# Peptides against a protein of PDB entry 3WG5, part 104

Target 1, 218 residues: chain A of PDB entry 3WG5
Amino acid sequence: LAKNIVYVAQIKGQITSYTYDQFDRYITIAEQDNAEAIIIELDTPGGRADAMMNIVQRIQQSKIPVIIYVYPPGASAASAGTYIALGSHLIAMAPGTSIGACRPILGYSQNGSIIEAPPKITNYFIAYIKSLAQESGRNATIAEEFITKDLSLTPEEALKYGVIEVVARDINELLKKSNGMKTKIPVNGRYVTLNFTNVEVRYLAPSFKDKLISYITD
Target 2, 218 residues: chain A of PDB entry 3WG5 as posed
Amino acid sequence: LAKNIVYVAQIKGQITSYTYDQFDRYITIAEQDNAEAIIIELDTPGGRADAMMNIVQRIQQSKIPVIIYVYPPGASAASAGTYIALGSHLIAMAPGTSIGACRPILGYSQNGSIIEAPPAITNYFIAYIKSLAQESGRNATIAEEFITKDLSLTPEEALKYGVIEVVARDINELLKKSNGMKTKIPVNGRYVTLNFTNVEVRYLAPSFKDKLISYITD

## One batch from the design tools (peptide; aimed at target 1 A80, target 1 (a further copy) I105 L106)

Design b2_p30_6_s4 (made by RFdiffusion4, then SolubleMPNN; from b2_p30_6, 16 letters changed)
Fold by OpenDDE base, seed 1:
Structure b2_p30_6_s4 (fold): chain B 218 residues (1-218), chain C 218 residues (1-218), chain A 30 residues (1-30)
Amino acid sequence: as target 1 above (218 residues)
Amino acid sequence: as target 1 above (218 residues)
Amino acid sequence: MEELKELAEKAIARAKGKGVEIEALSVGLG
C-alpha cells in the first residue's frame, strides 16, 4: 500500500523574514508531494511580529496539515513561536520544552531592557492570539495570559489547559499519538483526520541558501 | 538595630551594552549604601556576548554580594543570562523559570535561522562558562552542556545539579533561604556570609534614561 | 479568516512601522 508521506523539517532560531521562507519552502515541498502532513520541529525564542503573522498565514493556507512540534527537549515555542503553534493544525511538545511568553515588545533598549509595546500594540496582539486560539479550539484565556502574564507553560500544563494536542518524546510517538486526530484548523476548508498508520517519514534539510544565510549570520 | 539594606532591581530583556549600564548603576547604588546585597531579578533571553562579559566582570568587581534571581515565574536566564548568573555571588530561581541554552551564535540569518558560531568561538565560550562554574563552585559539566547540548534546566534540576543555590517563590522566601549562605564567589577577596535576619528591602526603579531608552526601543 | 487577515495586515503595518519584536528568548551570544 502506498505509504503516506510525512515530512519533517527543523526551524530553529529567531522568527524573521527568512523563517517565513523556510516555512514556505518546507510546506510547498510537502504540498507538492501530497503529503499526509508536515511536522515542523520548532525551537524559537521569538522574533519579528510581521514574519510571524506571515508564517501563520502561510500555515493556514497550507494544502496539507502542518504540525508544530516543539522539539527537541530544551526547545521552546516562545513568543512568536507560540503564535505560530496556535496558528497550526496540530501542536505537539516534547518533554522539557516550553510554550508561551508572548508579550509583544518594540525591542530592546541599548541597555538591554525590554521596550514595552504601547497598549495599542499589546491589545492588538491579545486580540490576535485569542483569535488564533479560538479558531483552533484552543484555550483563548491562556493564550491571552501568554501576553498579559507573560505566562510560560510546560508541555503537560499546555496539554492540560487545552493549548496543545500532543506530548511526545520523538517523531514516532508523535505519529502514534496524533494518528486519527482531527486538525485543529481546516485544511482547504475541511478538518482533516490524520492518518499515520502507514507512513514514510521524509526529512527535509535546510537549503544551501538556508545554510549560507545561517552561515553569514554565524 | 540598623537594618541591613537589600536592594532589589529588575533587569529584563536582551543583554546589551545598556544592560551593562543597568547592572553598573544598580550595583553602584547598592555599593554606595553599603548594602548587605543586591538582588537582580533577571529575565533575559540572552544577548550580546561582549555586554555579558562586561556584566560578569562588573559583578565580580562588586563591593557587595550580587544575587541573580531568575524571576518572576516564566522568566529565564537564558544564554547570556546563564553566564551572568554563573558569574554572580548567588543564583536563585523562582518556580517555573529556566536556565541554560548557552550555545553561542553569531546571530540570526535573514530567514531566522541561527548562525552557528565557529568552533573557535564555541570553544572559547565553553572554556569561559566552565571557568565561571569552577570559580563559583558550580557544576562545570552542566555549564558546558548548556552549550554543547543546548541544555535548559528547571530550577529544581539546576538546584539538584549544583548549578544554582536557591529555589524561591518570592523575595521573602529568597531572603529566608539565602540567609546564612556564603557567596559562591568572593566579595573583595572574601567569601561573604549573607545576613538577612533584619533587612530593609529597597526597590530600585529604572532611571528615566532607562525608561526612555526602553521607550525609544519600544 | 478574513478578520484575522485584516488584523494581521493592520498588525503588520503597525509592526513594520515600529519594528515590533515578539520576545526572542535565545538571542545567541554573538
Scores: peptide ipSAE 0.061, ipTM 0.232, DockQ to the pose 0.210; fails the geometry check
OpenDDE base, seeds 2, 3, 4, 5: peptide ipSAE 0.053, 0.046, 0.042, 0.046; ipTM 0.260, 0.249, 0.240, 0.247; seeds 2, 3, 4, 5 fail the geometry check

Design b2_p30_7_s3 (made by RFdiffusion4, then SolubleMPNN; its pose is not in this set)
Fold by OpenDDE base, seed 5:
Structure b2_p30_7_s3 (fold): chain B 218 residues (1-218), chain C 218 residues (1-218), chain A 30 residues (1-30)
Amino acid sequence: as target 1 above (218 residues)
Amino acid sequence: as target 1 above (218 residues)
Amino acid sequence: SAEAEARREAYRASLAKGGIYPVSFRTVER
């Protein structure tokens, strides 16, 4: 019986247009192979809102389930990363990771101080993040508080409050715990029940371009 | 008599965090040499609002006059480039260039369609661009229309409407025409009268990093 | 895939279209 394939790829660093290209490439590979799912190991401090929105849209257009896994321990899905997670088919976090801190900013001043977004922008993203939470059946109140209170949560808190679906130490535990779960958003218009029985895990490496971009942005 | 130095540097492409680094580096070099001014040859289709705001702030903090020169013919100070220009001490344009098209967008959809900014964001940038125009004694009505009408202007129109100060074919003509002009915003709290008599023009080359970033972002 | 490339080109072309991307999200430095 052809083993169902689960792809695993890593995305680390700031959310940029290049991060979109990484998501698109990874998901496309997994789609072409008719994978059971792709797991994106995400570690991001945040980034651009436009890139984030495009990534969310790309995930929603995926022909296969996209699982965001905040990994390894010490990683975060901070700021833009939280939106991406909330836009995905399933969220997992490793122990010792964090999610949240979603307040929009206009940028950083020369002295490194935050240029606060006007209330109008903040309110737009409140509506947006609440929409992502509601569409995925996740806690929209906490999603709002990620902005209004700049809230950050542990995996245990995020699970408890219904922000995420899985706490897992590694890919094997993630597959075990998420087996039989329904995606929180549709795949091709249908909620998919994840089948991680008899799967082959395939790791995707960063492209040469991905490595070069990471080297320059770090 | 130690010839006053005028630096000239080129910034081309999208406005990003790396573009900020280029502006900062170029202006810093010119500041350290106590240049009479730095001319930035700008050709940009636009880019990030955060980077744009930081660049504007960096220009306003400059210890020397920063002249934005939309160059060469065929170049534009589009979108974010217009804000940068309006935030500068003097704006020049070469014949056959353009300025404007300043409507904020949230990004581009996967199909390349524009994700329109909510009215709230648009209104913020209307206020911001009007502030830049007013502070620099430039046409705030046209500045607003760069957003509301997505207006683009020729150099001749921009000069006529009081958006820019100089139309010049090259650096020599720019220096000649701008000699004796006052900066449109203060330098170190004072409006400076440009003195381009007996100047040495020094061209700054892109750093290795600048070249690498340009190669990756193109 | 040609479709992915077309989307990349469209996205690049979209990025090349003059636009102000107004909003960034905070980078949480650890």
Scores: peptide ipSAE 0.099, ipTM 0.486, DockQ to the pose 0.804
OpenDDE base, seeds 1, 2, 3, 4: peptide ipSAE 0.066, 0.034, 0.085, 0.092; ipTM 0.350, 0.440, 0.455, 0.535; seeds 1, 2, 3, 4 fail the geometry check

Design b2_p30_7_s4 (made by RFdiffusion4, then SolubleMPNN; its pose is not in this set)
Fold by OpenDDE base, seed 4:
Structure b2_p30_7_s4 (fold): chain B 218 residues (1-218), chain C 218 residues (1-218), chain A 30 residues (1-30)
Amino acid sequence: as target 1 above (218 residues)
Amino acid sequence: as target 1 above (218 residues)
Amino acid sequence: SEEAEKRRAEYRANLAKGGVYPITFKDVKR
């Protein structure tokens, strides 16, 4: 019986237009093979709102479940990464990772100080992040607090508060724990029950371009 | 009689944090010499809102008049460049240049399509650009339309509509035409009458860093 | 790099379409 394929790919660094390209490429490969899911190992300090929103849209348009996995230990889905996670079909975190700190900023001043976003922008992203949480059946109050309080959570806290679905040490544990879970958002208009009972894990390597960009943005 | 100094510097390319550093450096040099003014020859397609807002603030904090000159022919003060211009003490344009197209975007999708800014963000920038126009005694309605209609203007139109103050072919004509004009915003709390009757023009070259960054961002 | 140039070109092309990139998020590493 043809083993169901689960793809695993890593996305590390700032969320940029290039990060969107990575998501798109990885998801497209997995879609072409009718994979059971793709797991994106995410480690990001944040990035651009535009790229983030595009990535969320791309995930939501995926023909297969997209699982965001904050990995490895020490990684974060910070800022833009939290939005991406909340826009995905399932969120997992490894022990020793973090999620949150979603306060939008306009940027940094010369002295390195944060240029605060105006209330209108902040309120927009509050509404946006709450929408993502609500649509995915996740904690919208905590999602708001990721902005209003610049809240950061541990995996255990995030699980407890209903922000994420799985705490897992590695891919195998993730697959085991998420097996039989329903996606938190629809895939092609339907909530999908994940089937990881007999899967082949395929790792997608970053392209040369992906490696170079990561080098430049690090 | 010690000739009053007018500095001229070029800023070309995207508005980034580096562009802020350029503005800051150039203005600081001119301030140190108690220059009559600094003219920034601006050619930009736009850029980051954070950098733009910082640049506007730096201009407004200048101890000397900062003149934005959209130059040479073919140059533009597009998007972020328009905000910078509207935040300056005087705007000039060379024939064959353009200003406007200020619709905020979140970014670009993979296919190169524009990701539209949400209404709340758009409205913020409408308020911001109108504020700049109003504070400088420039056409706030047109400033709004730079966003709402993505309006672009020729120098002649911009002058006609009260968006800019001078149309000039070169630095000498700019100095001649702007001589005796009052700054559109205060310098150290006072509107300054420009005196270009007996001036020495000093050109500021980009630093090696400026050249390198321009090369990297171009 | 060619890729960096391509990204810059794309970014410039995108900027040339007009618009202000309004919002970034806090880089937690900074």
Scores: peptide ipSAE 0.069, ipTM 0.466, DockQ to the pose 0.422; fails the geometry check
OpenDDE base, seeds 1, 2, 3, 5: peptide ipSAE 0.022, 0.026, 0.029, 0.028; ipTM 0.194, 0.193, 0.281, 0.231; seeds 1, 2, 3, 5 fail the geometry check

Design b2_p30_8 (made by RFdiffusion4)
Pose (drawn by RFdiffusion4):
Order: C-alpha cells, then structure tokens, then sequence
Structure b2_p30_8 (pose): chain A 218 residues (1-218), chain B 218 residues (1-218), chain P 30 residues (1-30)
C-alpha cells in the first residue's frame, strides 16, 4: 500500500476496437493498483478514427497519468497513434522512431489506392488535432502539419518543436528523465508532478488474444 | 432448355476487409463457372465504409448477376449492408427482415454515446446512396430517408416503395419469382434477363479463414 | 516513403429500437 508503482504495457499494430479494449484493460489495472503512472510502449502504423477517439477519451478520464512511449527503435506513432500521443499526459520517443502523418482518409480502394476524405472532414480532424495539442500545451502549428503536409518527425525534431517531452532509449532512462515533470494534461482535475524515485516497475504481458488478433490484422 | 447454374453464399456480420474478400472469392468462383447468378444470403448490422464501397465496386465489375438476399428471417441489411443491396443487380428479402438505417456516425463511445458525423460526411453519403438508387432504378427519395430519418423498412414495405424487387421465404421461391426479371444494373454493359428455368443450385461453404474470423467475432 | 494508414469509417442506424453500426474511419500518411 505504501509503494511507488509504474506499469508498463505494450500496444502494437492497427488501432481498432480491440486496441481500445487493451488500453482500457491496462489502464484499469494500473488505476485499481494506485499506480504512479502507466507507460504504454506504442508501435502503430495506422488505425480507425473511432477507436482512436475512444482511446483519447479513456486517457483523458484516466485516474493515473498515461505516458505514451514510441518504442522500440523503428516504431512509429503514425496516423491514429499520433492523436493518441497528443491526447496523453506525456510523450516519449525512443531513438529511431517516428511521429506524424495523420491525414484522415476514407480508406483503401481495390487497387490499394488511397480514398481521400472530403476537404471538410480534413478540416474536422485539423480542428481535433489542434484541440488535443492546445489542451496539452503542445505545438499545434506542427500538429496541424501532421495532416496538411503529411509531416513526420524524428525524436529530436519532435522535442525541438515542442510536440513531445522526452527522448529515451529505454524504460529506465524514461523514468529518470521524466521524473519531476508535470503532466501535460490533468489527472482528475489537477496537473501532477511525476514521482519516479524509488519506483517499482511492473510489466503487463500482452495476452494470447492480444498477440493473435494483432497477428491476424497484420 | 439449358441448365442454368446458380451459386449461393452466406455473408454475415460486420462489413470489413474480410467481407470484401468473401464477396470477391464467392463472385470469382461463380464467374469462372459461367453461372447464371450468385445469390448472397446477407445478414449485417453495419461496418466500414471503404470495404462497403469496395464491395459495391466488385459487384459493378461482376461478370454475372449478384443477387443480394436478406436472409434468414431476423436478418437485416442495415447501415453498410443497405448500400451493398442498392449496388447489386437484384434485391430479395425474407419475411421478417430489415433494410435501411444508414445515418453515418464516426462511431460509438464508451458509455452508449455516439460520436456524431460531421455534416460533410452525411451529405457525402446522401449523394452516394441517392446515386446507387438512381443507377439501379430504385427509390432514391426513400433511400435518402435511410440516412436523414434513419428509416428502416420491412420486406413488404421495401417492395411497395420500390427499393427491392422480390420477397421470398427461401431460395426456391426466390428463383421462381425472380425468373424472367431484368437485372437492375448492367452485367458488362447490358441488362440481363434472369433465366431460372432448369436451375442447379450450388451452395458455397465458407473457408477456414472465414470460419476462424467469425468464431473469434462470436 | 512507405504509406501507412487505417481502414474506412462506419455507418450506423436503429432497427426495432436497437442501435447498429460500424467502426470509424481511417487515418493515414507516408
């Protein structure tokens, strides 16, 4: 009861309805265990807008800080993952990872050709991504360019431009650097200072169902 | 005189990429065997827009008539399934089935809430569903109400209003009533008269991949 | 140079008092 606990979970692949269930399961475990924070190791090339918006909402309502960590090296928080990151308490990127490229699309034709969205829906997602950035005090100008210019950024660029808060190689370095930082969005109405001194790290294994469904969607 | 071959397949559940694959697989089989028609027993609550549009496109390119049959009783061709029906060569409904209810949404939220579709998406789907209805000679005024009023119809109502062509209890009654009917859209440029005199019915089983994905869904 | 993204959006409605529908739209990029 008198411990400082950080949960670490993994989320890989397309952001779908099932991805929401994962976020909710992992965050719920951390909440019920009074965790100082949960770190989500995120690697996603794309996904659906509805599940992305549900995840952002679940993060906004989280009783504990949610740290989105673009990891491992070579991972990306592209498309739906970018919104999830902008919608969270703190963003960390591992070296050689990517963030951005968030243009909303109606999807993919028989060819694999891109089915663009009507111009106005592009404006809707611009307003939504600007809102997430402003609510978290992040660079909304660059966030808008994730859509309008299909802009993508390395970790160092994302840090310089004020889109993320941490560049870290691993969980330990992430804890060291983010220790003492305020969350970019509130936890239950209050901006919180992260206390990662003398912390117990607990890893949440992805289930059989997680790995299988992810593999199939792959 | 001649022996006419009719294929029958079942397509159930949410409309997704796997559903497009089912439509493509079952239609290709019927085309290669020079079939008179393929009948799809459709039961769907909705699904993804890109896959729905890809299915409508696959049906437009079909070298043989595709008959959408809302079957069994209790089944529906709601949301995305309505567009597939309107995009097909002939629509049949079993007693106690439903068609319509197509108001687009960005999706569902955590607590039963619904994420609204921006007006541009709504107007986009109004134009698309009116177009499918106009191209097939079906009631475009009523098709719009599938969206603007979330209108849903019984089989008897759907026939009366000119949205569908046949009300049938089974495959036997469907072939009998649709024998001699012209297709509502062309097959390779020409509107084909359906010849169901002297018919061999062939049922297509769902593949291992089909069954697995649906068991996981159940 | 690699394009990535998600699938298309959902369509919904109510049938006999029961809400039905599909998931939301895709988000993509390069």
Amino acid sequence: as target 2 above (218 residues)
Amino acid sequence: as target 2 above (218 residues)
Amino acid sequence: GTSVGGPGMGIAGTVNGTSVGGPGMGIAGT

Design b2_p30_8_s1 (made by RFdiffusion4, then SolubleMPNN; from b2_p30_8, 9 letters changed)
Fold by OpenDDE base, seed 3:
Structure b2_p30_8_s1 (fold): chain B 218 residues (1-218), chain C 218 residues (1-218), chain A 30 residues (1-30)
Amino acid sequence: as target 1 above (218 residues)
Amino acid sequence: as target 1 above (218 residues)
Amino acid sequence: GKRVGGPGGGIGGTIDGKRVGGPGMGIGGT
């Protein structure tokens, strides 16, 4: 029996328009190969809200399950990363990672201090993050508190409160624990049961362009 | 008598965090050399609001006059470019350029349609752009209309309405027309009279990093 | 990823070219 293929790709750093291109490329490769899923190993301090919203929409349009995996230990799905996770088919976190801190900011001042978003912006993102949580059957109250309290959670807390679906140390444990789970949002209009029995893991490397951008922006 | 040095640098494309680095680098070079001014040849369709606000602050902290020059013909200071211009010590435009279209957007949807900013965001940027206009002694009513009407102006209209200070075909005409003008905002706490009599023009090329980012993002 | 070079200002993200990797979502982009 042909092994179900699971792709694994890394997305690290700030969420930008380039990060959208990475998501689009990686998901497209996995779609073309009719993969059982793609796992995106996510480590982000946050980034642009527009890029974030586009990434969420791209995930929601995916023809295959997109699993956001906050990895490795020490990684975060902070700010924009939380929205992306909440917009995905399944969220996993490694021990020693974090999720949350979603308070929208206009940016940082030249002195490094946060320029707060006006209440109207904050309220928009409260509505948006709650929508993502509700659509995915995740904890909408905590989704709001990620903004209103700037709440950050451990993997264990996030699991306990129904924000995420899996705590896993590595890809093998993630595949084992998520096997038989249903996607939290539809894939092509249907909730899919993940089949990670007899899978082949394929790692997607950054493109030459990805490597070059990383080299310049790091 | 040692010639007063005027630096000229090009900033083209979307306003991003990298665009801030370009502004910072270019202004820093000109500050180190005690230049009479730096002219930034700007061609932008817009970009990120955070990067824009940081660029405005960096310009306001400049130890030398920063002239935004919408150049060449066909270029625009659209959206974020207008804010940057309004935050600068002097605005010039070449014939056949445009300024305005400042309606804040959350971004573009996956289908390329604009995701409109909620009224609260729009109102914030109305207040912000009006502040920039007022602080620089420029037309705050038109600054508001750049948002509320998504107004775009020709150089001649922008000059007529008191949005910009100079219409110039090239750097030589810009230097000639702006000679003896006072900066619209302070330089080190003082309004400076530009002295472009007997100047040396120095063009700043993109760094290797700038060229590499341009190559990847274009 | 295609620079749809249309005019529009996005709200929020990174400060001072240095990835101040601090947690925070910047609002908006083009």
Scores: peptide ipSAE 0.066, ipTM 0.557, DockQ to the pose 0.170; fails the geometry check
OpenDDE base, seeds 1, 2, 4, 5: peptide ipSAE 0.025, 0.064, 0.051, 0.041; ipTM 0.257, 0.597, 0.555, 0.539; seeds 1, 2, 4, 5 fail the geometry check

Design b2_p30_8_s2 (made by RFdiffusion4, then SolubleMPNN; from b2_p30_8, 10 letters changed)
Fold by OpenDDE base, seed 1:
Structure b2_p30_8_s2 (fold): chain B 218 residues (1-218), chain C 218 residues (1-218), chain A 30 residues (1-30)
Amino acid sequence: as target 1 above (218 residues)
Amino acid sequence: as target 1 above (218 residues)
Amino acid sequence: SQRVGGPGGGIGGTIDGSRVGGPGMGIGGT
């Protein structure tokens, strides 16, 4: 039997309009090859809300399951990264990673202090993140607290509270643990059972443009 | 039996005078073809109040039912989008979407802070949104709170509170769930029972002008 | 176009508002 293909790509750094292009490119490649899934190794401190929402939409429009994997150890899916994860078909985290801290802000002052978002915006994102959690059958209370309490969680806490689905040390363990799991959101209107039996793992490298922009925005 | 036609079109981005032209064009096409209904897939963060009010009027003057569908997942009918939805014949939302945050503002300051609307304007829009809710048999208390509390809701909350009529993952589910429902406001003075039995779904693409303006206003 | 500065090193991750300042209904011109 032809091996099912699982793509793996890395997205690191701030979430920007260019990060959307990375997600779109990676998912499109995996879709074109009829991959069983794509795993996005995510490490982000957050970024732009507009780009984040577009990324969530792109994931939800994927023809294949998109697994967000907070990786490597020491990485985070902070702020925008949490929303992206909650909008995905499956969330995995490596030990030593974190998720949360989702409070929207207007920006930073010259002294590095946070410029707070007005209640209108905060409440918008509370509703948004709760909706992502509810749609994916994840803990909406904790999702709200990622904003209201600036909560951040370990992988073990996130798993325990029903925010994520898998804790895995590496891609091989992730594939093993997620094999036979149903996606937390539909793929083309259907919940897909992941088949990671006899898979070929293909790593997608960042494009030259991806590398250059990552360098500029870091 | 000739299939009843249901048109589907997308409106995305800020509500502007050009967005009115999009609504008008789409509804007019569907009217000319004697469609059973038009579904507008709406994703907006809000926009201009004048354009919003004109869009509401255009919807209410439609010769056919206009269904506002907050779609895709991750989309919102925020601010002006909520008013538009409340002025429509039926509201649907996809899981992972949001509605609300309807407080009127004068604009944004250079530091990104909201310039508040004076009480006179705020009270005008409170009365306006309550009227839309009452006319459509929707929750006027929550509609008011979209302004006074900057409230935003998930699809499930909005359904529960009687703000919307349908939660649906896609157009097919929307058609299935809304089949046999009466419009929440009249069409040419009559409440219409939606007939989505054996329908042909026709997608309207944005015009080139629509695409260009969306790109400029995003 | 205010360069809303990148997600700065805030204690927790930050999400920047959209260029348009988030959900809003403008009564006045801009």
Scores: peptide ipSAE 0.036, ipTM 0.268, DockQ to the pose 0.074; fails the geometry check
OpenDDE base, seeds 2, 3, 4, 5: peptide ipSAE 0.018, 0.020, 0.023, 0.024; ipTM 0.199, 0.275, 0.262, 0.536; seeds 2, 3, 4, 5 fail the geometry check

Design b2_p30_8_s3 (made by RFdiffusion4, then SolubleMPNN; from b2_p30_8, 10 letters changed)
Fold by OpenDDE base, seed 5:
Structure b2_p30_8_s3 (fold): chain B 218 residues (1-218), chain C 218 residues (1-218), chain A 30 residues (1-30)
Amino acid sequence: as target 1 above (218 residues)
Amino acid sequence: as target 1 above (218 residues)
Amino acid sequence: MKRVGGPGGGIGGTIDGKRVGGPGMGIGGT
């Protein structure tokens, strides 16, 4: 029996292999308890494509709905964060947050200038981000423009254009607004209707390792 | 006047953005002192392509020769480490080390299986690794096979095939054997003959941040 | 042998005028 439990965890900073470990740990805990969903409060400037793709796969393999929530106000799901969100079962954003800026780059030069990705890499990620949008029934044209135009959107724009599902100020409003929504991708082969009636909210803390990584990466 | 100083620094673990910071710091210190060269003792299982490419660029922009030394015995310059080595002014390996295994992967699945890179990405890195080999006058065919065959070589094989320049047991033997060698790529537009007569060896320690990252990533 | 390091493509986010995160493609070391 799915317990009327919703987990909430925070992931902040650059998307790395350690961020994958955080996602895996958090989702695993929520799966073990047969939670109704896990909400991941995401605030990221981006990060690494491998970690991002692994995180997307981990989300897609989840036994429970994984909700990405761009939170708090001032947070972003930039670059890799957008891909992760588009690969999830539901996307929410708080007012004053942003999503997008998905152009793949090889890195930064010594002067801090961007080293542009080769066209072949850019085209790969265009195809990939479009697939995530299409599979989740989200706006694939805007997903492409997150790369081709390096576009960033407000929550209101993202909702309007069909990139995200919810604008919410806090967890309570998120639960209220998303109650009765269907997941945008299947959970174990089925689209699930979210039931957030009489739920217990449980917060997951970062591990010591997670805190140490955050301290170094910030 | 170039001081008869050779710096030695260690970089161990996964190639990340923090590894770039280590390379940048170490090379900058050696440049500021007008060192004859910096030797970076490298032991890596690989890492991230963006960090790798930035490290290669940083090496290529160096005002002094950057020597990659796969050390100690048992160490490897695997994957990203091979690219970094091939982008450097000189490659050395200790007996009992390895180089190669350069197939790009998107990541690892939850079960630890490799997620293969799309052909377009693989082809990009084939072209890139071949360019590094060609520019440095090293074996471009073997460089390609590091990807296409996922090939790994011993120091003796790598030397025989013209992938590396030196097999050395320690820093003293490395200095002795590489003395009088020309850099495989230019330093400030000129191929430099290494002069390791009457050199002072200076060891650079990891910063506190470097140590903390190593502790978390290991 | 745990394979470590896949191609991490950074997707450019600009934070405080500094762009963070480029595509880090991991090169598979076995």
Scores: peptide ipSAE 0.080, ipTM 0.542, DockQ to the pose 0.595; fails the geometry check
OpenDDE base, seeds 1, 2, 3, 4: peptide ipSAE 0.025, 0.079, 0.030, 0.023; ipTM 0.527, 0.649, 0.529, 0.509; seeds 1, 2, 3, 4 fail the geometry check

Design b2_p30_8_s4 (made by RFdiffusion4, then SolubleMPNN; from b2_p30_8, 10 letters changed)
Fold by OpenDDE base, seed 1:
Structure b2_p30_8_s4 (fold): chain B 218 residues (1-218), chain C 218 residues (1-218), chain A 30 residues (1-30)
Amino acid sequence: as target 1 above (218 residues)
Amino acid sequence: as target 1 above (218 residues)
Amino acid sequence: SKRVGGPGGGIGGTIDGKRVGGPGMGIGGT
C-alpha cells in the first residue's frame, strides 16, 4: 500500500508577497502528489496584511490539509503568522514558541516607534481574526485579544484556551498527536480526518529564489 | 569655488522597507557632502503605505532638498510614489510619465482583484495626502482625487493643476528649470532657493544589496 | 508574486529594511 505522503516545508521570516509565493508553491506541490497533508514549519514576526490575507485564502483553497506548525523552539507565529495559523486546517506549536501580538499597525517610524492604525482598521482586523477563529472552531475571544491587548500566548496557554490543537516537540510527535484529528476547516468542502498511519515524510527545500529572498529579508 | 554638488540616485520598483533604506542611504550620502540637493529618479507602481510614510518623513527630515523626478519616459509615481512626491521639496516629471492612482487597498487577491480598503482607511489617506499637498503648497483637491477618483495625470496636467513644479526631459533641463525655485517644503525649518549654477552632478549607484533586492522584487 | 504593488496603496508592515514585521500586522501593499 503506497504510504500516505506528508510534506514538510519551512517558512521563516517576514510575511510578504514572496512568502505567499512560497505557500502557493509548497501547497501546490503537495496537492499535485495528493498528499495526506502539508506541514508548514512557521517562524515569523509578522508582515504584510495583504500577503497574509492571500495566504489565508490559499490555505482555504487547498485540496489537502495545511498544518501550521510554529517551529522550532524560539519561533513565533506573531501578527500575520497568527492569522495564517487561524486560517489553517490544524495548528501545532513546539514548546518555547509563541502566537499572537496581532495589533494592526500602519508600520514603524524611523526610530522604531509604532505608527498606530486608525480605529476602523483595527476593527476590521478584529472582525477578520474573529471570523477565522469562528470558522475554525477556535477561541474567538482570545483571537480578538491578540489585537485589543496585543496578547501573546505560549503553546500551553494557546492549547488550554482552544486557540491551537497540538503541542508537539517535533514532526514525529506532531504526526502522532494529530493522527485521527479532524481538520478545523473544510478541505474541498469537507472536514477531513487526518491519517498519519504509515506516513512518508517529504521535506520541501526552499527554491533558490526563496533562499535569496530569505537572505535579503533576514 | 567648489562646485555645488547635486546627487542623482535611482529608485525603481515597489515601495518597500528596502526602498526606505535606499532613500535613507541616498539622502544620508548627500547630507554628508552638504549637497545643494539630491534628485531621486523615481519609477514606481506603488508599494507599502508604511514604507511610504517613513520615506516621506525621511525626506521631511532631510538636511538638503530632495527632488523627486519621475523618470524616465514611461515611468510613474503611482500610488505610494505620489505621496512621496507630494512630501518632497520639489517634484519634476519627464514627458511620458504619470502621477496619481492613490486609492488605498488592502492588497490584491490571488486572482489579481483589488481588496478594497475600509472607508475609514481611505479617509485616513485622503486626509494624509491632502496634508502633504497643503504643506507643500500643491493642489490638495487633485491630491484627494488621486484617491477618490483613482486619478492619474500626465506631467503637463500635473503642472497645470499645480501638483508638480517642473516638466523636464532630462537632468540638465531639470537643473535649468528648477534653478532659483524655492523648495515647496522647509529644509531644516527654512524654505531654500535652489542654486544649480556651476553644479557637479554625482550619480549614486545602487548598493549590491539594492541591486539584489531589485533583482528579486522586479 | 512580482506584483507587490499594482495601482493602489497598501497599508503595510515595518519601514526599516530588516524589520518588515515587528510585533503588529502591517496593513499591506499598493
Scores: peptide ipSAE 0.070, ipTM 0.590, DockQ to the pose 0.201; fails the geometry check
OpenDDE base, seeds 2, 3, 4, 5: peptide ipSAE 0.032, 0.027, 0.044, 0.065; ipTM 0.561, 0.275, 0.548, 0.564; seeds 2, 3, 4, 5 fail the geometry check

